# Ledger of designs, part 60: peptides against a protein of PDB entry 3B8E

Target 1, 230 residues: chain A of PDB entry 3B8E
Amino acid sequence: PFLIFIIANIPLPLGTVTILCIDLGTDMVPAISLAYEQAESDIMKRQPRNPKTDKLVNEQLISMAYGQIGMIQALGGFFTYFVILAENGFLPIHLLGLRVNWDDRWINDVEDSYGQQWTYEQRKIVEFTCHTPFFVTIVVVQWADLVICKTRRNSVFQQGMKNKILIFGLFEETALAAFLSYCPGMGVALRMYPLKPTWWFCAFPYSLLIFVYDEVRKLIIRRRPGGWVE

## One batch from the design tools (peptide; aimed at target 1 M71 F79 F82 P92)

Design b1_p28_1_s3 (made by RFdiffusion4, then SolubleMPNN; from b1_p28_1, 27 letters changed)
Fold by OpenDDE base, seed 3:
Structure b1_p28_1_s3 (fold): chain B 230 residues (1-230), chain A 28 residues (1-28)
Amino acid sequence: as target 1 above (230 residues)
Amino acid sequence: EELRELLEEARRLAELLYKLLKELVLAA
């Protein structure tokens, strides 16, 4: 999100404080919970890793985490961002290059796509209105990401949901997201304005897409070991 | 109340999808 903010010079889609809440708040407990996951049934049939030649974090893991799943997450967040701004009169094409004028406190007549003038304060309200749905979208997509990270080859249906700490992590990140979205004063403290409940469902198709994509990927790996999909 | 109804409907849909996906994975 921040890279697109810089490259396209659009209004900030996700605040730095909100990003910090994701990295340190919503993702921490789920990530720790994976340490308590049960081993896959076939783990002892695999050869041990060579620590000199086999990197723990290899190009395949980076490609999956940042290149595939991360891109789907970003697309989900930006979809909600563009919809909210469009509902407030700012079409996606109009946002390109708008950041400089958008962030200038002395410009109080920035025009939207329909010629309506927006004060600095009004623009910041709209910007902060985008932060919460973007954040919630990431949390909902992280549900799928956490579940798919339980295994490398086995289906989630084969592995099961027996890790109670992981289940707790899913509830914790959801409860934290709800707290940050609806607790009084969070708009002032974190620049996160209240979210319409319907926006929670906007992320569900992306979460489902990630889950289905990974299950298909794992199915291919099981049927064709050593393929390019690993 | 509307939110509760939406959540209940979402839960029913999720359960249905889970059953369908499970059946598809087991059939494959």
Scores: peptide ipSAE 0.011, ipTM 0.308, DockQ to the pose 0.029
OpenDDE base, seeds 1, 2, 4, 5: peptide ipSAE 0.000, 0.000, 0.007, 0.010; ipTM 0.246, 0.197, 0.272, 0.310; seed 2 fails the geometry check

Design b1_p28_1_s4 (made by RFdiffusion4, then SolubleMPNN; from b1_p28_1, 25 letters changed)
Fold by OpenDDE base, seed 1:
Structure b1_p28_1_s4 (fold): chain B 230 residues (1-230), chain A 28 residues (1-28)
Amino acid sequence: as target 1 above (230 residues)
Amino acid sequence: DELEEILKKIEELAQRIFDLLLELVLKE
């Protein structure tokens, strides 16, 4: 997300505090919950035929999977960001290169895509309005990520939702998102303004995409055992 | 290598979905 922000020179979609809340609040508990999840009994029971090569392949596959999931998460966040800004009159194309003028407090006549002029204060309000939905989008996408991370090879439908700690992690993450989104004063304290409930659903297509992606990946691994895919 | 190709295709598909959704939002 930050790289796209720099490259596209768009208004900041996430504040530093919001990023910290994601890293410390939403990622930590789920990560702990996954650590308590029993590794697929099949992974532990299969003696690696070649511990060095099999470990390297597995590390590469894990790294690639996490990288791709992270990219889909970022796409979901940016989608939500662009939708909100578009609803406020800033089309994505118009946002390109706008950051310099956007962040300049002395420019109070930044025009949107429809010729409406925005004061610095108004621009900052709409910017901060994006923080909460972006955060919530990440949380909703992380639901899918947590669910798919339960298994490396088996479908989620095969493994089931047996880990109570994972369920607690999902609940905690969601509760934190709700707290940050709706608690009075969060707009001032964390620059996270209240979110319309409808925005919670903006991430659902991306959560579904991650789910489908992982299921397809796992299906391929199951159909081609011993291929370079393992 | 095949997995990487499939994963790239999925990434491309995700990007296309993103673009389509963006287009849908912008047309409204």
Scores: peptide ipSAE 0.005, ipTM 0.237, DockQ to the pose 0.086
OpenDDE base, seeds 2, 3, 4, 5: peptide ipSAE 0.000, 0.000, 0.000, 0.000; ipTM 0.236, 0.216, 0.173, 0.219

Design b1_p28_2 (made by RFdiffusion4)
Pose (drawn by RFdiffusion4):
Structure b1_p28_2 (pose): chain A 230 residues (1-230), chain P 28 residues (1-28)
Amino acid sequence: as target 1 above (230 residues)
Amino acid sequence: SFSSIYFYIFLTAVFFFIIFFFIVSFLL
């Protein structure tokens, strides 16, 4: 968000005070939950994991979580950013502009008068909004992530999907997300009431592709055991 | 009209996504 927020002055899609509410507020219990996820094979069958080569974090990981999924998630919340403006003052070709606040009203876009009214408001579309829908969209993509990372080589199919803990936290996350999105008050130091019917399902189209994606690779990694690029 | 709007949003989003993807790929 902030990166694009520079390349094309298209208003702060994700908020800073909003970032400190996902890794340190949303994905919390899920990250914990992952730990309770059980085995994946006869483990005591493998040579001790060497320490110099086989690491914990590496390309194999980063590439598949920063340069792969981390992207597909990105579009999703970034897509919702537009819909959050679109059904309000869409600028899929417009937007791209510094939105000052000492001016008050003197400017707008796409047949409008947004000002002191829609200036304290002009931002109420990302502050109380956009950030929020983007926020939720991130959580919404984090579902399938917290299930495609639940396993490392087995389809969630022929593999236990019985992580009582994760499940009851996958909701304890998705729910908090709503309570943090409709919390009558603290919503001030935070975001605002989205349109439940859709101001949620925006990223939903995406969460899928995620689950659908890596699910194939795992099954790809298999059908071809020695594996290639996968 | 809504279909066109949504299609334009999609194209715009994809465009910025591709830019972002290139940046990430570059960093990698």

Design b1_p28_2_s1 (made by RFdiffusion4, then SolubleMPNN; from b1_p28_2, 21 letters changed)
Fold by OpenDDE base, seed 5:
Structure b1_p28_2_s1 (fold): chain B 230 residues (1-230), chain A 28 residues (1-28)
Amino acid sequence: as target 1 above (230 residues)
Amino acid sequence: ELEKLLELIRKRALELYNILKEIVEKLL
């Protein structure tokens, strides 16, 4: 989000506070829960890793986590961001290069796509209105990301949902996201304005896409071991 | 009781926000 904010010069889609809420709040318990996951049923049939040559974090893992899944997550967040701004009169094309004028507190006549002028205060309300739905979108997509991380090769349907700590993590991150989104005063304290409950559903297609994508990937790995997809 | 709890939560959230903001501003 922040890189696109700089490169495209668009209004800030995700605030620093919101990022901290993800990293320290909603992502920590789910990440820890993976340490309690049961080993895959075929783990004893795999050769031991060579600790001298085989890295724990390899290019394939980075490509999967940041290059593929991370891009789908970002697309989901930006979709929500663009829809909210469009509902407020700012079409995606109009947002390109708008940041400089958007962030200038002395410019109170920034025009939207329909010629309506927006004060600095009004623009910041709209910007902060985007932060919470973007955050919630990330949390909803993290459901799928956490579930797919349970296994490297086996289907989630083969592994099952037996990890009670992971299940707790899913509920915890969701409850925390709801708390941060709807608790009175969060708009003042964290600049996280409440979102319409319907915005939670905007991320569901992307969450499903991640899940389906990874299950297909794992299916390919099982059918063609040693391929470039592994 | 709920209002008092919400006020306490708001206060703690604001305190946490200020601490985190200060940390981030020092790291940036």
Scores: peptide ipSAE 0.011, ipTM 0.213, DockQ to the pose 0.020
OpenDDE base, seeds 1, 2, 3, 4: peptide ipSAE 0.000, 0.000, 0.006, 0.000; ipTM 0.175, 0.192, 0.197, 0.185; seed 4 fails the geometry check

Design b1_p28_2_s2 (made by RFdiffusion4, then SolubleMPNN; from b1_p28_2, 21 letters changed)
Fold by OpenDDE base, seed 5:
Structure b1_p28_2_s2 (fold): chain B 230 residues (1-230), chain A 28 residues (1-28)
Amino acid sequence: as target 1 above (230 residues)
Amino acid sequence: EKEEILKLIRERSLELHKILEEIVKKLL
């Protein structure tokens, strides 16, 4: 999000506070929960890795976790961001290069796509209105990410949802996201303005996409061991 | 019922935000 903010010169889609809430709040318990996941049923049929040549974290895992899945997450967040701004009169094309004028407190006549003028205060309200839905979108997508991280090769349907700590993590991150989104005063304290409950559903297609993508990937790995997809 | 509760929470959150914003504006 921050890189696109710089490169495209658009209004800030995700605040630093929301990033901290993700890293320290919603991601921590889910990440710890993976340490309690049951071993895959076929683990004893796999040859031991060579500790001298085989890295625990390889380029393939990094490419999957940060490249492919991270891009789908970003697309979901930006989709929500662009929809909210469009509902407020700012079409995506109009946002390109707008940041300089958007962040200037002395410019109180920034025009939207329909010629309506926006004060600095009004623009910041709209910007902060985007932060919460972007955050919630990430949390909803993280549901899929956490579930797919349960296994490397086996389907989630084969592994099942037996890890109670992981289930707790899913509820905890959701409850925390709801608390941060709707608790009175969060708009002032964290610049996280309340969102309409309907915005939670905007992320569901992307969460489903990640889940389907990873299940297909795992299916390919099971059918073609040692392929470029592994 | 859940939607009504969430709507109420949202409304109260926005109300509190306005109050706090007014307080901050008076203190600055």
Scores: peptide ipSAE 0.014, ipTM 0.306, DockQ to the pose 0.018
OpenDDE base, seeds 1, 2, 3, 4: peptide ipSAE 0.000, 0.000, 0.007, 0.000; ipTM 0.235, 0.239, 0.250, 0.219

Design b1_p28_2_s3 (made by RFdiffusion4, then SolubleMPNN; from b1_p28_2, 21 letters changed)
Fold by OpenDDE base, seed 2:
Structure b1_p28_2_s3 (fold): chain B 230 residues (1-230), chain A 28 residues (1-28)
Amino acid sequence: as target 1 above (230 residues)
Amino acid sequence: ELEKLLELIRKRALELHKILEEIVKKLL
C-alpha cells in the first residue's frame, strides 16, 4: 500500500496507525491459531521428498502464493479506497499526482473531479474516512486468508473447521475491527473515522476471490503433483 | 474508566505518530 502511495502520488490510503493495527492487532491471534491446526490428513501418505530440490521449490512457490494473495488483499483495499473517494467526488484518475496539493495545509481550494473546492480539513476528513474501510477490508480478506492457510494441499472442505482457536481468532479480529471502527473517540485517537456498515461488503468479493483462488490452486496441486504450482 | 483508557490510547497514539513523523522527516 505505501509503495503505491509513493509511486502514484495519491492521497494516503492507509495510515501508519492502521498498518500497526493490522500488523500487531488483527494478525497476531490468527497467526497463533494456525499453530494449533491439525496436520493435513495426507501428510503421512506423501512419499519422501528430495530434500534438496523439493525444499527450494516449495519455498519459492509458497512465496509466490503469499505474494499473489497479498496482491489480491491490496487490490481489495485500494478498491474500497477508490470507491470512497469517488463517492466524495475524487475519481481515480484525478487522484494521480494529487498528493502534493492534498497534503499542503496552505492550499484550501483543491478541486475534485466535479470542480468542487476542498479545504485542507475537509480533505483530511475524507482521507481518514478511507483509512477505516481500508483496514476493515484487509480484515475481511484476512478471513479467507486465514481459512486457506489451514492447509497446504487439502481443501478446506476436506480438512474442516475443527480448530476452535482459529474460529476464535476470526471472531477476535472481527471484534477488534468493529471496536476500532465504531468506538467513540477512535477518529480522534487513531484517525479512524467510523464507517458505514455497507463498506464491510466491499471486501466480500475479494475475500471470495482469495478463497476460490486458493481452492483452485490446491485442486491443481492435487491433480498435478510435482507441478510448478506446488 | 473507558474514557480514561481512550484518553491514554489517544496520548500514546499521538506520541507514536510524532515519533513516526520525525523518523519520516529524517529519512526524507
Scores: peptide ipSAE 0.005, ipTM 0.215, DockQ to the pose 0.021
OpenDDE base, seeds 1, 3, 4, 5: peptide ipSAE 0.000, 0.000, 0.017, 0.000; ipTM 0.191, 0.201, 0.302, 0.201; seed 4 fails the geometry check

Design b1_p28_2_s4 (made by RFdiffusion4, then SolubleMPNN; from b1_p28_2, 20 letters changed)
Fold by OpenDDE base, seed 1:
Structure b1_p28_2_s4 (fold): chain B 230 residues (1-230), chain A 28 residues (1-28)
Amino acid sequence: as target 1 above (230 residues)
Amino acid sequence: KLKELLELIRKTALELHKILEEIVKKLL
C-alpha cells in the first residue's frame, strides 16, 4: 500500500493508525492460529530427513506464499479505495499525481473527474472514508488467507475447519473490524468513519480470487510434485 | 455508466459473498 502511495502519488489510502490496527490487532491472532496449526501439523510429520535443508525449503515456500497473498490483499484494498473514490467523483486516472494538491489545505478547489470542486475538509472526509473500508477489505481477504493457509498441499475441503483457534482468530478479527467501523467516535479518534455495510462486500471477489488461486496452486502441486509452482 | 459499473460490482460481490458463505458453511 505505502509503495503504491509513493509511486503513484495518490491520496493516502490507509492511515498510520489503521496500519497499526492491522499489525497489532488483526495480524497477531491469525499468526498465532497459524503457528498452532503448523505446530499441530508438524507433530504429525515424520522427522525431516534433513532438518536444515527441509526447513530452508519450507521457509522459502512460506515466504513466497505470504508474499503472494500479501500482494493480493494489497490489490483488494486498492480496489476498494478506487471504487470509493470513483463513487465520490475521483476516477483512478485523475488520482495519479493528485496528492500534492489533495494534501494542500490552502487549495479548496481541487476538481474531481466531473469538474466538481472539493474543499480541503471535504477531501479529507473522503480520504478518511477510505480508511475503514480498506481495513475491512484486508480483514475479509485475511479470512480467505487463514482458511487456505490451513493446508500447504491439501484442499481446504479435504482438511476442513478443525482448528478452533483459527475460528476464534477470524471472529476476533471481524469483531475488531466491526468495532473500528461502527463504534461512535472512531472517526475522530482513529480517522475511521462509519462503513456502509455494502462496502464489506467489495472484498469478497478478492477473497474468492485468493481461494481459487490457492486451490489451483495446490492442485498443480498435487499433479506435478516438484514443479516450479512449489 | 460508472454507477452502473459500481452496482454491477456490488451485485457480483454479493453473489460471491453468498458463494463464499456457502463454502464456509460447508467447511465449518
Scores: peptide ipSAE 0.006, ipTM 0.201, DockQ to the pose 0.041
OpenDDE base, seeds 2, 3, 4, 5: peptide ipSAE 0.000, 0.000, 0.000, 0.000; ipTM 0.199, 0.222, 0.176, 0.199

Design b1_p28_3 (made by RFdiffusion4)
Pose (drawn by RFdiffusion4):
Structure b1_p28_3 (pose): chain A 230 residues (1-230), chain P 28 residues (1-28)
Amino acid sequence: as target 1 above (230 residues)
Amino acid sequence: NFLSYFFIFLTAFFFFLIVFFIVSFFLH
């Protein structure tokens, strides 16, 4: 968000005070939950994990979580950013502009008068909004992530999907997300009431592709055991 | 309405590609 927020002055899609509410507020219990996820094979059948080569965090990880999924998620919440403006003053070709606040009303876009009314408001489309829908969209994509990372080589199919803990936290996350999105008050120091019918399902089209994606690779990693690029 | 949504998709996809290339750069 902030990166694009610079390449093309298209208003702060994700908020800072909003970031400190996902890794330190949303994905919390899920990260914990992952720990309770059980085995994946006869483990006591493998040589001790060497310490110099086989690491914990590496390309194999980063590439598949920063340069792969981390992107597909990105579009999802970034897509919802537009819809959150679109059904209000969409600028899929417009937007791209510094939105000052000492001016008050003097400017706008796409047949409007947004000002002191829609200036305290002109941002209420990302503050109380956009950030929020983007926020939720991130949670919404975090579902399939917290299930495609549930396993490391087995289809969630022929593999236990019985992580009682994760499940009851995958909701204890998705729910908090709503309570943090409709919390009557703190919504001030935070975001605002989205349109439940759709101001949620925006990223939903994406969370899928995620689950659909890595699910194939795992099954790809298999049908071809020694494996290639995968 | 459908064209708006389509344009949003194209715009978003374009920015996605930009970010994708930037990320790929940092990975290399």

Design b1_p28_3_s1 (made by RFdiffusion4, then SolubleMPNN; from b1_p28_3, 23 letters changed)
Fold by OpenDDE base, seed 4:
Structure b1_p28_3_s1 (fold): chain B 230 residues (1-230), chain A 28 residues (1-28)
Amino acid sequence: as target 1 above (230 residues)
Amino acid sequence: REEVLKKIRETTQRLMDILKKLVEELLK
């Protein structure tokens, strides 16, 4: 998000504090849950034929999966960001290069895509309105990520939701997202303004996309053992 | 603005419908 902010020169879609909340608050518990489940699954289900090559392949697969999922998560967040800004009069094309004027407190007549002038204060309200839904979108997409990462080859439907740590991670992420989104004072403290509950659903298509992507990937792995997707 | 929002909603709905169909096919 920050890289795209710099490269595209768009208004900041996600605050630094929000990024820290994702990295430290939402990602840690899931990562731990996956580490425990992976260790348990590797011990119980796979005798590694060759522990060195199978570890390397597993690490590459996990890295590729996380990299791809991370890209889809970012796309989901940016989609929500662009939707909110478009709803407030700023089309995606108009946002390109707008950052300099957007962040300038002395410019109080920044025009949106429809010629409406926005004061610095109004722009910052809209910017901070985008931070919360971007974060929430990532969390909702992470629900799917956590569920799909539970299994390497088996469908989620086959193994079910037996991992208590995973369930706890999902709950923790959701609780943190709700706290940051709706707790009074978060708009001032974290630059995260309250979000309408309807915006939680904006991430569901991307969550479903990740879910479908992983199920398709797993299906390919099952049908073509030893393929390039493994 | 309304047209853009409408297009976004329509696109999102189409994506959701495609994804639902894909999930249904995968469950078959």
Scores: peptide ipSAE 0.017, ipTM 0.355, DockQ to the pose 0.071
OpenDDE base, seeds 1, 2, 3, 5: peptide ipSAE 0.016, 0.000, 0.014, 0.016; ipTM 0.376, 0.231, 0.331, 0.403

Design b1_p28_3_s2 (made by RFdiffusion4, then SolubleMPNN; from b1_p28_3, 22 letters changed)
Fold by OpenDDE base, seed 1:
Structure b1_p28_3_s2 (fold): chain B 230 residues (1-230), chain A 28 residues (1-28)
Amino acid sequence: as target 1 above (230 residues)
Amino acid sequence: DKKVLEEIRKTVERLMEILKEIVEKLLK
């Protein structure tokens, strides 16, 4: 997200504090959950023929999968960001290069795509209005990620939701998202203004996309053991 | 009130930075 912000020179889609909340609040518990589940899975695995090579291959595959999922998460967040800004009169194309004027407090007449002038304060409100939905989008997409990452080969439907730590992680990140989205003062403290409940659903297509992607991947792995998709 | 809120914000940000550092150390 931050890289796109720099490259595209768009208004900041996600504040530093919000990023920290993601890193600390939403990623930590899931990571622990996955670590426990991986450890359990590894105990159940037959001794690898070559522990070093098989471990390295597995680590590479995991890193690739996480990289892809992370990219989809970012896309989901940006989608939500662009939708919100578009609803407020800023089309995606108009946002390109707008950051300099957007962040200048002395410019109080920044025009949107429809010629409406925005004061600095108004712009910052809409910017901060994007932070919460972006965060929530990441959380909702992480639901799919957590559910998917239970097993490398088994379908979510086959594995089920037996991991209590995973369920706790899902609850925790959702509760955190709700807290940050709706607790009074978060707009000032964390630059996360209250979110309309409808925006929670904006992330669902991306969660579904990740889910479908992983199910398809797993299906391919099951049909073609040892393929490059594994 | 605005000043107090700003101080709270700064404090929260500092706390978050500290927590981040702790988590990063734990995850390494």
Scores: peptide ipSAE 0.013, ipTM 0.304, DockQ to the pose 0.024
OpenDDE base, seeds 2, 3, 4, 5: peptide ipSAE 0.013, 0.012, 0.013, 0.000; ipTM 0.349, 0.312, 0.313, 0.272; seed 2 fails the geometry check

Design b1_p28_3_s3 (made by RFdiffusion4, then SolubleMPNN; from b1_p28_3, 21 letters changed)
Fold by OpenDDE base, seed 2:
Structure b1_p28_3_s3 (fold): chain B 230 residues (1-230), chain A 28 residues (1-28)
Amino acid sequence: as target 1 above (230 residues)
Amino acid sequence: RKKVLELIRETAERLMRILEEIVKKLLE
């Protein structure tokens, strides 16, 4: 997200504090849950094949899966960001290169796509309004990721939601998202303004997309064992 | 370097136009 911000010179879609909250708060419990499930699944399913090749393949598979999922998460966040800014009069194309003027405190007449002038304070309110839904979008998409990552090869429907740690992780992420989104003072402390409940639903299509993507991926792996998708 | 930057810019502009159309359709 931060790299796209720099490259595209758009207003900051996700604050540094919010990024830290994602990296340290939301990703830790999922990572732990996945580590436990991987250990359990590896113990249950793998005949001792060549441990060196299997470890390398597994690390590569995990890295590719996380990379792809992370890209979908980022796309979901950016989509929500662009929708919010468009709702406030800033169309996506207008945001390109706007960062310089956007962040300038002395420019109080930045025009939106409709010719409305925005003060620095107004722009920062809109920017900070984007931080919360971007974060929430990532959390909601992570729900799908957690459910998906539970099974390497089996469908979620086959293995079920028996892992209590996974369920706990989902609740923790949701509780954290709710706390950061609605707790008084978070707008000042974390630059996360309150989120309208409707924005929680903006993430659901992406959660579904990840779910479908992973089920299709797993289906391909099951049909073509040893393929490049593994 | 200039050609690569131009290509990146053109690609970005195309993507942003697509996004704009999608966003407009969603807001309609």
Scores: peptide ipSAE 0.028, ipTM 0.494, DockQ to the pose 0.040
OpenDDE base, seeds 1, 3, 4, 5: peptide ipSAE 0.025, 0.000, 0.028, 0.025; ipTM 0.509, 0.221, 0.487, 0.545

Design b1_p28_3_s4 (made by RFdiffusion4, then SolubleMPNN; from b1_p28_3, 22 letters changed)
Fold by OpenDDE base, seed 2:
Structure b1_p28_3_s4 (fold): chain B 230 residues (1-230), chain A 28 residues (1-28)
Amino acid sequence: as target 1 above (230 residues)
Amino acid sequence: REEILELIRKTVEELMEILRKIVLELLK
């Protein structure tokens, strides 16, 4: 997310504190749950044929899976960001290169795509309005990621939701998202303005996309063992 | 608490700006 922010020179889609909350708060429990499940799945399924090659392949598979999932999460967040800004009069094309003027406190006449002038304070309110739904979008997409990562090769429907740690992680992430989104003072403390309940649904298409993507990926792996998709 | 959060925010923003400069220099 930060790289896109730098390259596109757009207004900050995700606050620094929010990034820290994602990295330290929401990702830790899922990572722990995945580590436990991977250990359990590796113990159950693989006769260690070649421990060196299998470990390297596993690390590469994990890194690729996390990389792909992370990209989809970021895309979901950015989609929500662009939708909110578009609703407030800033079309995506207009946001390109706008950061310099956006962050300048002395410029109080930044024009949106429709010629409306925005003060610095108004712009920051809109920016901070994007932080919360971006965060929530990531959390909702992470629901799908956690469910997907539970199974390396089997469909989620085959293995079921038996992992209590996974379920706990989902509830923890959701509770954290709700707390950060709706707790009084979070707008001041974390620059996360309250989220309209409707924005929770904006992430659902992406969660579904990740779910479908992973099921298709797993299906391909099952049909073509040893393929590049693994 | 608010002061600490503001300090953290400022520090992170400064770090991000440094990283931005580094990336821009690497892309030249």
Scores: peptide ipSAE 0.006, ipTM 0.277, DockQ to the pose 0.030
OpenDDE base, seeds 1, 3, 4, 5: peptide ipSAE 0.000, 0.000, 0.000, 0.000; ipTM 0.244, 0.246, 0.245, 0.220; seed 4 fails the geometry check

Design b1_p28_4 (made by RFdiffusion4)
Pose (drawn by RFdiffusion4):
Structure b1_p28_4 (pose): chain A 230 residues (1-230), chain P 28 residues (1-28)
Amino acid sequence: as target 1 above (230 residues)
Amino acid sequence: SSTFLTYFFIFITAVIFFFILFFFVTLF
């Protein structure tokens, strides 16, 4: 968000005070939960994991979580950013502009008068909004992520999907997300009431592609065991 | 029809920004 927030002055889609509420507030219990996820094979069958080569974090990981999924998630929340403005003052060709606040009203876009009224408001579309819908969209994509990372080589199909803990936290996350999105008050130091019917399902189209994606690779990694690029 | 066009334009815009971001990720 902040990267694009510079390349094209298209208003702060994700907020800073909003970031410190996902890794340190939302994905919390899920990350923990992952730990309770059980085995994946006869482990005591493999040579000791060498320490110099086989690491913990590496390309194999980063590439598949920063350069792959991390992107598909990105669009999702970034897509919702537009819809959050679109059904209010969409600028899919417009937007791209510095939104000052000492001016008050004097400008707008797409047949409007947004000012002191819609200036304290002109931002209420990202502050109380956008950030929020983007926020929720991130959580919404984090579902399939917290299930495609639940396994490392087996389809969630022929593999246990019985992580009682994860499940009851996947909700204890998605729920908090709503309580943090409708919390009558703290919503001041935070975001605001989104349109439950849709101001949620925006990223939903995406969370899928995620689950659908890596699910194939795993099944790809298999049908071809020695594997290629996968 | 206008709403569908708007959504379509948003999609295209988003895709463009997605690919721009993808390039930056590939370069760095």

